# Peptides against a protein of PDB entry 2AUS: the designs that were tried, part 18

Target 1, 323 residues: chain A of PDB entry 2AUS
Amino acid sequence: ADIKREVIVKDDKAETNPKWGFPPDKRPIELHIQYGVINLDKPPGPTSHEVVAWIKRILNLEKAGHGGTLDPKVSGVLPVALERATRVVQALLPAGKEYVALMHLHGDVPEDKIRAVMKEFEGEIIQRPPLRSAVKRRLRTRKVYYIEILEIDGRDVLFRVGVEAGTYIRSLIHHIGLALGVGAHMAELRRTRSGPFKEDETLVTLHDLVDYYHFWKEDGIEEYIRKAIQPMEKAVEHLPKIWIKDSAVAAVAHGANLTVPGIVKLNAGIKKGDLVAIMTLKDELVALGKAMMSTQEMIERSKGIAVDVEKVFMPRDWYPKLW

## One batch from the design tools (peptide; aimed at target 1 D41 L158 R190)

Design b1_p12_5_s2 (made by RFdiffusion4, then SolubleMPNN; from b1_p12_5 with E2A E4D E8K)
Fold by OpenDDE base, seed 3:
Structure b1_p12_5_s2 (fold): chain B 323 residues (1-323), chain A 12 residues (1-12)
Amino acid sequence: as target 1 above (323 residues)
Amino acid sequence: SAIDERLKRLGL
């Protein structure tokens, strides 16, 4: 997810009015919550939906959504987008994920063989989605980006694994067990990363949220709840970005497609069909959309639809209509 | 958690 994307400037003279919009760091607490994402440490036991319902209750919210289901027994990083930010979770669904897994082997295997076989599972693997998945049960390739063995303790193998979205760690462990000849199962699983969200100082529990909301409502202390909620812009950090003129913001906020003249700067390596984040010059998320041009086409062309706008996040009134 | 106990033991 930490692909440093080059920024190509198309209009070096473009300025932004400091009176327009609400930069992520300058939102009043109520507005920050309305456009927030929690990096939740999901406990083992509840479903991801139950946890989202609890957050809504704790924070007195009408809407929330999660950045990709964790099984009830799986703990760790669950991004929960709040209120007006709820739909930003669509940027997180296709994002890479990291897990720490405990694999239990059903027989004794030499450590050298465990290491050798697990290394062969780095790269492309063939998986079939489980029966409980809403995904059609077709064979599909998935990327395993890396496997890091943390500990081998007899039949217990602790490992870190980076994977493409929708890779099933349970299925990976099953296939590793088959390749080892003894069989294996997933004893425990924790998600340590979901795109830009990881185990860091922003990771909070449901208990933390109860306390931090209480400190705000009863004691007037906003600091804790403010820190516990990330701006929605965090949820798009891994996407290629296009930054637009102030004069284009209100049109995009009304659901108009982004045209090439509205572009100030953009990331390199955008391909036609990519999910892109449309940003203001103050790094505010305006919308998500589908790139209709490559980066190169957006540079070379003077006109045309650059982005098909799919989901608007910014309110229509944050920027004036300049047309 | 067996993972948390192991990570803590490993200093991770």
Scores: peptide ipSAE 0.551, ipTM 0.957, DockQ to the pose 0.932
OpenDDE base, seeds 1, 2, 4, 5: peptide ipSAE 0.542, 0.546, 0.542, 0.546; ipTM 0.956, 0.957, 0.956, 0.957

Design b1_p12_5_s3 (made by RFdiffusion4, then SolubleMPNN; from b1_p12_5 with E2A E4D E8A)
Fold by OpenDDE base, seed 5:
Structure b1_p12_5_s3 (fold): chain B 323 residues (1-323), chain A 12 residues (1-12)
Amino acid sequence: as target 1 above (323 residues)
Amino acid sequence: SAIDERLARLGL
């Protein structure tokens, strides 16, 4: 998620009308909620689906969805997309994850051996999905980006781990225990990151949401609930972006594919087949789509379909039809 | 939690 992408400008003279759209920080509170994502601190105990149902009841919402299941016993970062933003979770499902894990060893192992063996689990690992997973039980590779040992206390190993989406930390700990020769199990797990969502000042509890909604509805104070909800654009910060002309926005909002003439600027390193965010010049999310060209092809070509639009978020009336 | 107690002890 922290990869700074270069921005290539294709049209340096492109201006935007300030009267059109609703920039993320300028949405009225009701509209902000309709296009919001909560960085929820999921408590241990409930399922991710139960927590989403509670948020819907607390905030009086018709729809919501989460950015990737946490097991009942697992706490921490659960992005919950609200109402019209609900489908932005598709951008979060493939995003990298970070966890803090407590591993308990079933025998005594020298610290140097623990450190050496855990370092061997950085990189590509082979996993079989758990029995309870909706994923086909085929062996698959997953990336472990890093393992940082925080503490070794006898048989208890506290560590931070960055992983590819759908890596099973319980299975990783089991394999580490086998490699150490004594066996191990996962004592506790917390998710500290899901793509652009991390443990920061935006992390809120279910109790915070109850209180903040009450302050808004009973006292007329919207500040707290406004701060507790992130704009849906936060959920796409980790994606490569393409910024489009005002004249192209309404067409894309109606479900038209993005053509090359509509591009003002774009991130470097887009490949054909990548998930991309289509943005206005005011950093509003118009749509998610599949890149049909590389960045280089989008620069060099004068025409053609740049993005196959898969999901529109922007309402059709925020920008005028200019076609 | 056991994680929170350990992180707090480590100043993390």
Scores: peptide ipSAE 0.538, ipTM 0.954, DockQ to the pose 0.988
OpenDDE base, seeds 1, 2, 3, 4: peptide ipSAE 0.529, 0.534, 0.536, 0.526; ipTM 0.952, 0.953, 0.953, 0.952

Design b1_p12_5_s4 (made by RFdiffusion4, then SolubleMPNN; from b1_p12_5 with E2R E4D E8A)
Fold by OpenDDE base, seed 3:
Structure b1_p12_5_s4 (fold): chain B 323 residues (1-323), chain A 12 residues (1-12)
Amino acid sequence: as target 1 above (323 residues)
Amino acid sequence: SRIDERLARLGL
């Protein structure tokens, strides 16, 4: 999420009509909720689905979805996409994750050996998904981006870990314990990051949501509920973006594929097959799609399908049909 | 939370 992507401009004269669309910062509160994502601090105990059901009840919502399951016992960052934004979780499922984990060793190990062995688990690891996962139990490689040991207290090791999506921290800890020769288990786990969502001022509890909804409905104070909900565009910050002409927005909002002439600017380093966010010039999310060209091909070509549009978010009426 | 208690003790 933190990699600044270069922006290549194809049309430096392209302007946007300020009367069209609803930029993330200019949505009325009801519309902001309809296109919102909560950075929820999931408590330990409930399932991610129970927590989503509670949010729906608290905020009087018809639809919501989460940006990747946390086990009942696991706390921390659970992005919950609301209403019209519900499908934006597709962008968060493949995103990297960070955790703080408490590992308990089943024997005494010198601290130097703990540090050395845990460092060897940075990089590529082989995992088999657990039986309870919806994923086929095939051996697969996963990336551990970093391991930061925060504390070693006898047999208790507190560490921060950045991982590729669908890395099982419980399995990582088990393998670390085997490599140490004494065995280990996961005593506690908190997720501190899910793509662009992290532990910051946007992190809210279920209790905060109850209070903030009450302040809005009973006292007419929108500020608290507004700040507790992020625009859906937050959920795509980590994706490569393609910004399109106003004249292309309505077509894409109707489910048409993005063609090369519609592109105003785009991120560098898009590859064929990448998940990309199609944006307006006001940084509104129009759709998610699959890149059918590289960035270079999108620059060099005058025509063709640039993006196969998979999921439309923008309403069809926010921009006029200009074709 | 054992994690929160440890983080708080570490000033994290």
Scores: peptide ipSAE 0.519, ipTM 0.949, DockQ to the pose 0.935
OpenDDE base, seeds 1, 2, 4, 5: peptide ipSAE 0.505, 0.504, 0.489, 0.507; ipTM 0.947, 0.947, 0.945, 0.948

Design b1_p12_6 (made by RFdiffusion4)
Pose (drawn by RFdiffusion4):
Parts: sequence; C-alpha cells; structure tokens
Structure b1_p12_6 (pose): chain A 309 residues (1-127, 142-323), chain P 12 residues (1-12)
Amino acid sequence: ADIKREVIVKDDKAETNPKWGFPPDKRPIELHIQYGVINLDKPPGPTSHEVVAWIKRILNLEKAGHGGTLDPKVSGVLPVALERATRVVQALLPAGKEYVALMHLHGDVPEDKIRAVMKEFEGEIIQRKVYYIEILEIDGRDVLFRVGVEAGTYIRSLIHHIGLALGVGAHMAELRRTRSGPFKEDETLVTLHDLVDYYHFWKEDGIEEYIRKAIQPMEKAVEHLPKIWIKDSAVAAVAHGANLTVPGIVKLNAGIKKGDLVAIMTLKDELVALGKAMMSTQEMIERSKGIAVDVEKVFMPRDWYPKLW
Amino acid sequence: MTEIEERLEKLE
C-alpha cells in the first residue's frame, strides 16, 4: 500500500490560481471539519458503529463513517471520515492494514515450529492476502505478532487457521490495529477524550488549534492511492458531475491500469473525486481525447472552482 | 492501557 508512486508531468506549464479552493491544510475550521477525517484510536468495548455515533454527538455532526470495521474488543486505528468527506473511506479499500495480535495457543508447541508455521501463512488465505507476519514475542503458549493484510482480512480467522495448522488449536486473546492505509500510530492518532476536550476548547474557549490538529484533511485518506492532477479549468466540470477527460490532465502517477481506483486532485493537491481509471497512465499521456476516469464520487463543492457564465 | 500495549512497552 505504502509504495511511493512515480509522478509523471504531462503539462509542465500548468499553474493554479490561489483564488480558487484552498490548500488542504489551510481550510477555515468549519470547512476543515466538513472535509475532514479523524485518525481515531478506538478503545476496546464499543462497536465501530457506536464509536462513530459518539463522534457525531461530540462534534455535533450530521454525517460520519469509519474506514474498516473493528470488532468491539479490538482497539486501534479507526479512520472516521466526517460530513462531506464521509465516503472518502472508500479510498482505503485498496490500501492494506496492519495489526498487532496476541495469540494464545491451546497447547504446547516448540517455538521452532511456531515460527515455521506462521511464516507459511504469508501470501494467500481463504476465509484475502497476508503481506507479512512478524513474530514479536513467544512466551510459552502466548504469541505476540504483527501482521499486514489486505482490507477485509479477518485476523480472528487467520489465528484460528494457524491453530489448526499447529493442531493444538489457537485463540485470539487480543487485537489492535496499528495501520489502516495511510493512517498509523503517529501524532495524528487521537482518542475520544481528546476529541471531546478539543471540541470544548474550540466552542467554549474559542481556540481552534487543538480540534484542528485532531482532524486531518480528507486528502490524507488518499495518500496511498494513485492520483491524477488536473487543470484548474477542468475541476469545475468534474465538480459538476462530468467524467474526467484526458485534456484536463496535468500530471499523474505511473502504474495506473484501467479499472484502478484513482483520486482526482487539483493542483493544490485537494481531493476533487474518486473514480475508476478508464485508461492506463501511458494512454493518458499519449491520447489527446477520451474519458480518462469514470467518476464515482465527487467531494469538492461546486463553489471552489466555479463555472462562470 | 491494554495488555498488548503493556507487552510492547516491555519489549522496548
């Protein structure tokens, strides 16, 4: 997921006018929230659905959604997209996820076999692909390990299968997500307590600094997604519901294949929309016309890059 | 603090 993509510039002269839109990190606080995402450290106990409901109450929001469900007892990274950016969590499906898990073996098994068997579970699995498994600690029947997986991978099922392969059986004692696409345990990971307090600092004390840092621009959700940057003049057509045509492309990531989920970005690096690539990168460079992206969801409001009559 | 967090802290 976190492979740095090469950027290919097709129109080296394209410029963006600062009058239109906003750099993603410089939105007025209300707009920042309307188009924000929270990198939330979900506490054990509540369902992911319940956590989102609490967030909507705390932030007095109309809409919100999470990216990748965590079960009630699972803690960790839970991206919560807000308001207008609610559907941006779609961008996380192609990006992977990472967990730290505690596996309790129902029988004694030599460490040698445990490490050997765990390694064999990398690659593909049926319940999804397991990118990597790293054993952190093996203390008796307790195995602490870090695992990277494709989205929708049920870790409980993975541990169960490891138990079967070992014949002794296995139980998942605990699980914590450490990564969900570009969201990880860094300075942007916040708790529900921080969110409530920072909201009070803003609405009661008039200080926006803390609630601002607790909420990320929605563009964060597409950090690991192939991108196509378009001209200022092309943003309006897309923002108004048109698919993206090739003439509007300024630069794009290498490796885009037909059918890939892509992010359409302004030259300010704001998220305009998510869509499916109808052409490859090379076809987008060589062709002068045609639909480059079948737009599935538009995020940018019509007001930022307006059509003028 | 969860058990996993405590275990990771010990490993540090």

Design b1_p12_6_s1 (made by RFdiffusion4, then SolubleMPNN; from b1_p12_6 with E3V E9A K10R)
Fold by OpenDDE base, seed 4:
Structure b1_p12_6_s1 (fold): chain B 323 residues (1-323), chain A 12 residues (1-12)
Amino acid sequence: as target 1 above (323 residues)
Amino acid sequence: MTVIEERLARLE
């Protein structure tokens, strides 16, 4: 669920200079690419790393990274962060995921029983990571946010599932099959959401990227490639945000921690230790960092380190040093 | 098209 976070304003008089920075929708195409994220429809077959390598070749890029591995056989939403945006993927790794799965049952089960048992798998589940996972194979709890059965066709169950990051749908299906008493396996899997990235008009194929890049380079038509690439700010939409005054931007862009006097507005419900996005008043991503204060502390305090800046994205020269 | 995509397209 897109949790609409309340915005608390600390400084209602804070203005931003329109001449400074590059708002997400006003970046020249080359700069847009440098700070871009592709909502890729990953085909089944290739690894996520192979797909990233292909995107780099197609778009003539030096760097790219993906927002969370899809297995070779898994299709669908793979956010691919480009160039200067490459490290924004760290915001997507912990984000919730949605999948559509095709489960094949190994025996006949009444539809009512399928529905009842699958409903029991909503909530907290105990999983062990598969052998192929880079994650230590310790039992861990994961949340299944929802299961929506889309179709039951004999032994084939098509369902949508929203899950906590690092929930293994294959393992979920195995356990559902055990609970049904007949066994089951994952026939097919598609990821339909990775945090703020979903199946929508922004979803593009590798083929689309080839064509759109060609239209830009050979025909001078940038509109297609521009639409195929989302601004890096999209990759942090799900995070709590802190908006800072223009005079604080250059310091944060140089790697300085955000102090309380720099805050213009912020989301409610920030806790100490949360990953937060530091934004300009033009909704440009400056940095990711760890909250050192709660929202309430950031409101009440006049001084102190609000955010420990972990990763800067904004170039140092987009905003002037005003000190 | 994947089997999932084919099935989803029929449900729309």
Scores: peptide ipSAE 0.506, ipTM 0.938, DockQ to the pose 0.901
OpenDDE base, seeds 1, 2, 3, 5: peptide ipSAE 0.492, 0.505, 0.502, 0.493; ipTM 0.935, 0.937, 0.937, 0.936

Design b1_p12_6_s2 (made by RFdiffusion4, then SolubleMPNN; from b1_p12_6, 5 letters changed)
Fold by OpenDDE base, seed 2:
Structure b1_p12_6_s2 (fold): chain B 323 residues (1-323), chain A 12 residues (1-12)
Amino acid sequence: as target 1 above (323 residues)
Amino acid sequence: MTRIERRLARLA
């Protein structure tokens, strides 16, 4: 479940002008695409980069990026951020992941032993990144949040697993196989969640995108392509948020750091160094940044830099300059 | 349809 974050109101009298900005639900279709994220069902076979290149061709886009690599053989949830939203993928890289895995055992093991041993892999595990990863091959701890066994069929074990970002399911299965004493390998893998993106009604195929783009361009029907593309704000749903005054929006959109006086409301539990989303009072994403203060410091202080702005998304002209 | 998708569809 997405952790519902408490919202602390700092300025209960702050209003927003309805004429300024473009709320996620009120973007014209072209603008919606420019600030969009597709919850793609990546097929097995192509690389995540090839799939992004196909989406760019299908939708006639200049730029796109993905919310965390899936290996060629891995299917399922691949968030693809479009055009102006491309950089929002940085919010998805550190997000938790869920997979369904098919593990094949290299020997016969009693079901009770399978269940007992797999339960021991919930919690902290030590992994070495595979040779093919751009990540330094140092041993690192990763969290396995949960393992749910879905089916045991002889030597085939189907299970759901929730993991910290950059946990290698292939390595997990190898270690489970060693602990069982018979060895094991990953027969198949599907990603079922990447942060706020999951298997739901928003999950679309490459074929769906071809059809929906055709309906829009040839038949003038925008409803399908509009539904197939999520607003970029979906990609920051899991982050702690800070909502700012209309008077602060243009400055942040110009790349200025967020100062404490600009804050209207914020989530509880922000720590110094956290990645945070800066939002308008209309829930529009202005920028991503690094918290320079805790939630408590942002409440108690009257001045100072609250957020070091790293990535601006909002155009500079959506809100007037009020300084 | 993957092997996983086929198995999940049977368990649903």
Scores: peptide ipSAE 0.503, ipTM 0.942, DockQ to the pose 0.906
OpenDDE base, seeds 1, 3, 4, 5: peptide ipSAE 0.490, 0.499, 0.499, 0.487; ipTM 0.940, 0.942, 0.942, 0.940

Design b1_p12_6_s3 (made by RFdiffusion4, then SolubleMPNN; from b1_p12_6, 4 letters changed)
Fold by OpenDDE base, seed 4:
Order: sequence, then C-alpha cells, then structure tokens
Structure b1_p12_6_s3 (fold): chain B 323 residues (1-323), chain A 12 residues (1-12)
Amino acid sequence: as target 1 above (323 residues)
Amino acid sequence: MTEIERRLARLA
C-alpha cells in the first residue's frame, strides 16, 4: 500500500531559487539518463545481472544496478538504476514486493478449501531461505501482506501476493501445498511490484529500450527514451522524506550530515534508525541517510544531527555554497 | 507472452 505520509512544515517561509538544481522533470535527456531508473519488464530466462549488462550495452552506460534480484525464470518488474543513480537500489532492496504466481497442485482440492487455506497464509510466516540464496539459511519470520486469488482452474491457482522483502514465493507455495495435503509447486512467477515500481505505463521491455535509444540517437527523437527512464527520485517515493533549505543542499551534497536547522519540512512517523530520503524543495534527491532523530525530535530540537548521510546522489555544483 | 500474462489478459 502506498502509505501517504503526512508532511509537517517547520518553515513555511522557505523559498527555493528556480535557477538552482535540476528538478526531476526538467533534466536534459543526458542528465535524466545519468540520474535515471528503468522500470524493466525482465523476461524469463536471463539472470538479473545479464539483463543489467544488456541495458548497459543498449544505452551505452558505464554503471547500472538492479533493485532486487529476480531468478532467471521469474519475469516482471525489475528496477534498473543507471549511472549516478546506481546506488539508489539500496532504497528498493528492503521495499515490499508484489507477485502474481501460478501454483500447480499435485492433487484435486475443493475450491473452498483452497481459498480457506491460502487465507491462513496472510500474516506472519516462518521461512528458510533456499540453498541458492546468498542469504544465510536461518529460519526467519516474513510478512505476507495479502493473498488475492485471481483464478482457480482445476489444479492451477493464479494468485496475487504482497510480501515483505526477501519472502520466497516458491517456499510459500510449497507450504500451501503441504497445508492442502496434496503438495504444490510454483509453475510460474511474475513480479508485479517492487516498492514504488509496478506494472504501469512506465514498464518497458529490453526491445523497447533498443528502439527508443535508436529513435534518440539516429532520429533525434528523445521523447521515447525520456519516458522509458524514470527519475531516480521515483526509487525513493516509498521512503520517509526530509526537505531541506537551499542553503543546506550543497553541504549535504558534499557529504555533511543534515542538521536540524536545515529542515524545512518532513514526513511524520520517522523513527531513529529509519532510512530517509533528503530532498530539496524541488523534490530532487540529495542523499539517503539514517535518521538520528524521530520526526518529533526534529520538530522540537533547534540543533543536532538529524540525519547521518550514508549516500549522496546530487552533484556538488547543482546548488551553491551559501556559507 | 508468459502463461501468467496470458491468464491475466483473459481475466481483464
């Protein structure tokens, strides 16, 4: 669910200079690419790393990274962060995921029983990571946010599932099959959401990227490649945000921690230790960092480190030093 | 088109 976060304003008089920075929708095409994220429809077959390597070749890029591995056989939403945006994937790794899964049952089960048992798998589940996972194979709890059965066709069950990051749908289906008493396996899996990236008009194929890059480079038509690439700010939409005054931007862009006097507005419900996005008043991503204060502490305090800046994205020269 | 994509298109 897109949790609408309340915005608390600390400084209602704070203005931003329109000449400074590059708002997400006003970047020249080359700069847009340098700070871009592709909502890729990953085909079944290739690894996520192979797909990233292909995108780098197609778009003539030096760097790219993906917002969370899809297995070779898994299709769908793979956010691919480009060039200067490459590290924004850090924000996407812990984000919730949605999948559509095709589960094949190994025996006949009444539809009512399928529905009842699958409903019991909403909530907290205990999983062990598969052998092929880079994650240490310890039992861990994961949340299944929802299960929506889309179709029951004999032994084939098509369902949508929203899950906590690092929930293994294959393992979920195995346990559902055990609970049904007949066994089951994952016939197919598609990821339909990765945090703020979903199946929508921004979803593009590798083929689309080839064509759109060609239209730009050979025909001078940038509109297609521009639409195929989302601004890096999209990759942090799900995070709590802190908006800072223009005079604080250059310091944070140089790697300085955000102090309380720099804050213009912030989301409600920030806790100490949360990953937060530091934004300009033009909704440009400056940095990711760890909240050192709660929202309430950031409101009440006049001084102190609000955010420990972990990763800067904004170039140092987009905003002037005002000190 | 995957089997999931075919099924989703049919249900739409």
Scores: peptide ipSAE 0.642, ipTM 0.963, DockQ to the pose 0.904
OpenDDE base, seeds 1, 2, 3, 5: peptide ipSAE 0.635, 0.636, 0.626, 0.633; ipTM 0.962, 0.962, 0.962, 0.962

Design b1_p12_6_s4 (made by RFdiffusion4, then SolubleMPNN; from b1_p12_6, 4 letters changed)
Fold by OpenDDE base, seed 2:
Structure b1_p12_6_s4 (fold): chain B 323 residues (1-323), chain A 12 residues (1-12)
Amino acid sequence: as target 1 above (323 residues)
Amino acid sequence: MTRIEERLARLA
């Protein structure tokens, strides 16, 4: 479930000028693409990098990036951030993931034992990253949030699993197989969720993107390509947010740190060191940054650096300089 | 269609 965060209002009189900025729902199609994220259904076969290269060719883009690598054989949810939004993928890297996995057992095991043992893998597990991963091969803990068995068909076990970012489902299945005493391997894997991106009406194929681009370029029909691309703000829905006054937007868009007087409202539960999204009062993403204060400190203090701005997304000219 | 997609379609 998406974590609903409480919103604390610091300035209930703060208004926003409707002439400034481009709200996510009001971007011209070219600007929508420049600040877009595709919820791609990655086919099995190609690498995540090959798929990103194809999207760049299909949509005539200079830059794109993906919200966390899927192995070549793995299908499903691959967020692909476009052009000016490319770096928003950094918000998706730490996000939880969901998969559906097909596990094949190397021996016969009673269904009751399968169910009992798989339930023991909910919670903290110890993993070592695969050799092929760019991640340092040290032992680390990972959270398995839930395991839902969907089907048991002899030696084939279909299950849904929610996991912490960088949990290796192949390693999980190997350990389940060891615990069952017969061994197991991952026969197939599909990612069904990556943070705020899931299997829903926004999920599109490479074929859909080809068709929708042609409808736009040849027929002048924008509706399909507009619907196929999510605003970059979708990629930060799972982050704690800080909303800022119009007079602070241009400074942050120029790379200045957010100071406490710029804050209009914020989510509860922000801790020092958290990745946060800085938003306008029109829910436009200005920047990502590191919280330098807790929510409580941002409420109680009258001054100081609230957020160390790490990545600006908003153009410098969308809001006027008001200082 | 993947084996997973085929199985999910039967369970839906």
Scores: peptide ipSAE 0.518, ipTM 0.945, DockQ to the pose 0.904
OpenDDE base, seeds 1, 3, 4, 5: peptide ipSAE 0.503, 0.516, 0.513, 0.500; ipTM 0.943, 0.945, 0.944, 0.942

Design b1_p12_7 (made by RFdiffusion4; failed a check: a repeat of another design)
Pose (drawn by RFdiffusion4):
Structure b1_p12_7 (pose): chain A 309 residues (1-127, 142-323), chain P 12 residues (1-12)
Amino acid sequence: ADIKREVIVKDDKAETNPKWGFPPDKRPIELHIQYGVINLDKPPGPTSHEVVAWIKRILNLEKAGHGGTLDPKVSGVLPVALERATRVVQALLPAGKEYVALMHLHGDVPEDKIRAVMKEFEGEIIQRKVYYIEILEIDGRDVLFRVGVEAGTYIRSLIHHIGLALGVGAHMAELRRTRSGPFKEDETLVTLHDLVDYYHFWKEDGIEEYIRKAIQPMEKAVEHLPKIWIKDSAVAAVAHGANLTVPGIVKLNAGIKKGDLVAIMTLKDELVALGKAMMSTQEMIERSKGIAVDVEKVFMPRDWYPKLW
Amino acid sequence: SEIEERLERLEE
């Protein structure tokens, strides 16, 4: 997921006018929230659905959604997209996820076999692909390990299968997500308590600084997604519902294949929309016309890059 | 949590 993609510039002269839109980290606080995402450290106990409901109450929001469900007892990274950026969590499906898990073996098994068996579970699995498994600690029947997986991978099922492969049986004592695409345990990871307090600092004390840092621009959700940057003049057509045509492309990531989920970005690096690539990178470079991206969801409002009549 | 505690100990 976190492979740095090469950028290919097709139009080296394209410039963006600062009058239109906003750099993603410079939106007025209200707009920042309308188009924001929270990197939330979900506490054990509530369902992911309940956590989103609490967030909507705390921030007095109309809409919100999470990216990748965590079960009630699971803690950790839970991206919560807000308001107009609610559907941006779609961008996380192609990105992977990482967990730290505690596995309790129902029988005694030599560490040698435990490490050997765990390793064999990398690759593919049926319940999804397991990118990596790193054993952190093996204390008796308790195994602490870090695992990277494809989205939708049920870790409980993975541990159960490891138990079967060992014959002794296994139980998942605890699970914590440490990564969900570009969201990880860094300075942007906030708790529900921080969110409530920072909201009070803003609405009661008039200080926007803390609630601002607790909420990320929606562009954060597409950090690991292939991108196509378009001209200012092309943003309006897309923002108004048209698919993206090749003439509007300024630069793009290498490795884009037909059918790939892509992010259409302005030259200010704002998210315009998510869509499916109808052409490859090379075809987007060589061709002068045609539909480059079948737009699935538009995020940018029509007001930022307006059509003038 | 137990995982957090175990990680803390591993760091130490």

Design b1_p12_7_s1 (made by RFdiffusion4, then SolubleMPNN; from b1_p12_7 with E2R E4D E8R)
Fold by OpenDDE base, seed 3:
Structure b1_p12_7_s1 (fold): chain B 323 residues (1-323), chain A 12 residues (1-12)
Amino acid sequence: as target 1 above (323 residues)
Amino acid sequence: SRIDERLRRLEE
């Protein structure tokens, strides 16, 4: 998520009409909610699905979805996409995750050995998904981006870990325990990051949402609920982006594939097959799609399908049909 | 939370 992507401009003369669309910062509160994502601090106890159901009830919503399951006992960052934004969670599924974990060792191990062995688990690891996962139980590689030991207290090891999506921290801890020769288990786990969503001022509880909704509905104060909900565009910050002409927006909003002539600017490093966000020049999310070309091909070619549009978010009427 | 308790102690 922290990768600053270079922006390559194809059309430096492209302008946008300020009367078209609804930039993330200019949405009325109702529209902001319809295209919102909550950075929820999930409490331990309920399932991610139960928490989503609670949010729907609290905020009187028809639809919502979460950006990657947290086990009932796991707390922390759970992005919850609302209403029209519900399917933006697909952008968060492949995103990296960060956790703080408490590992309990089943024997005494010197601190130097703990540190040395845990450092060896940075990089590629082999995991088998747990039986309870909807994922086929095939051995797969996963990346551990970093392990930061925060505290060693006898047999209790507190550490921060950044991992590739679908890395099982419980399994990681099990393997660390095996490598240490004494065994280990996960005593507690908190997710501190899910792609662009982290522990920051945008993190809110279910109780906060109850209060903020009340302030809006009963007292007419929208400020709190507005701040508690992030624009759906936040959920795609970690993706490579393609910005398109105003004249291309309506076509993409109708489900047409993005063709090369519609591109104004794009991030460097897009590969064929990448998930990309199609944006307006006002940084509104139009759609998610699969890149059919690399960045280089999108620059060099004058025509062709640049993005296979998979999911449209923008309403069809925000921009005029110009074809 | 044991994690929250430990993190608070480390910030102190």
Scores: peptide ipSAE 0.376, ipTM 0.908, DockQ to the pose 0.932
OpenDDE base, seeds 1, 2, 4, 5: peptide ipSAE 0.357, 0.362, 0.366, 0.353; ipTM 0.902, 0.902, 0.904, 0.902

Design b1_p12_7_s2 (made by RFdiffusion4, then SolubleMPNN; from b1_p12_7, 5 letters changed; failed a check: a repeat of another design)
Amino acid sequence: SRIDERLARLAA

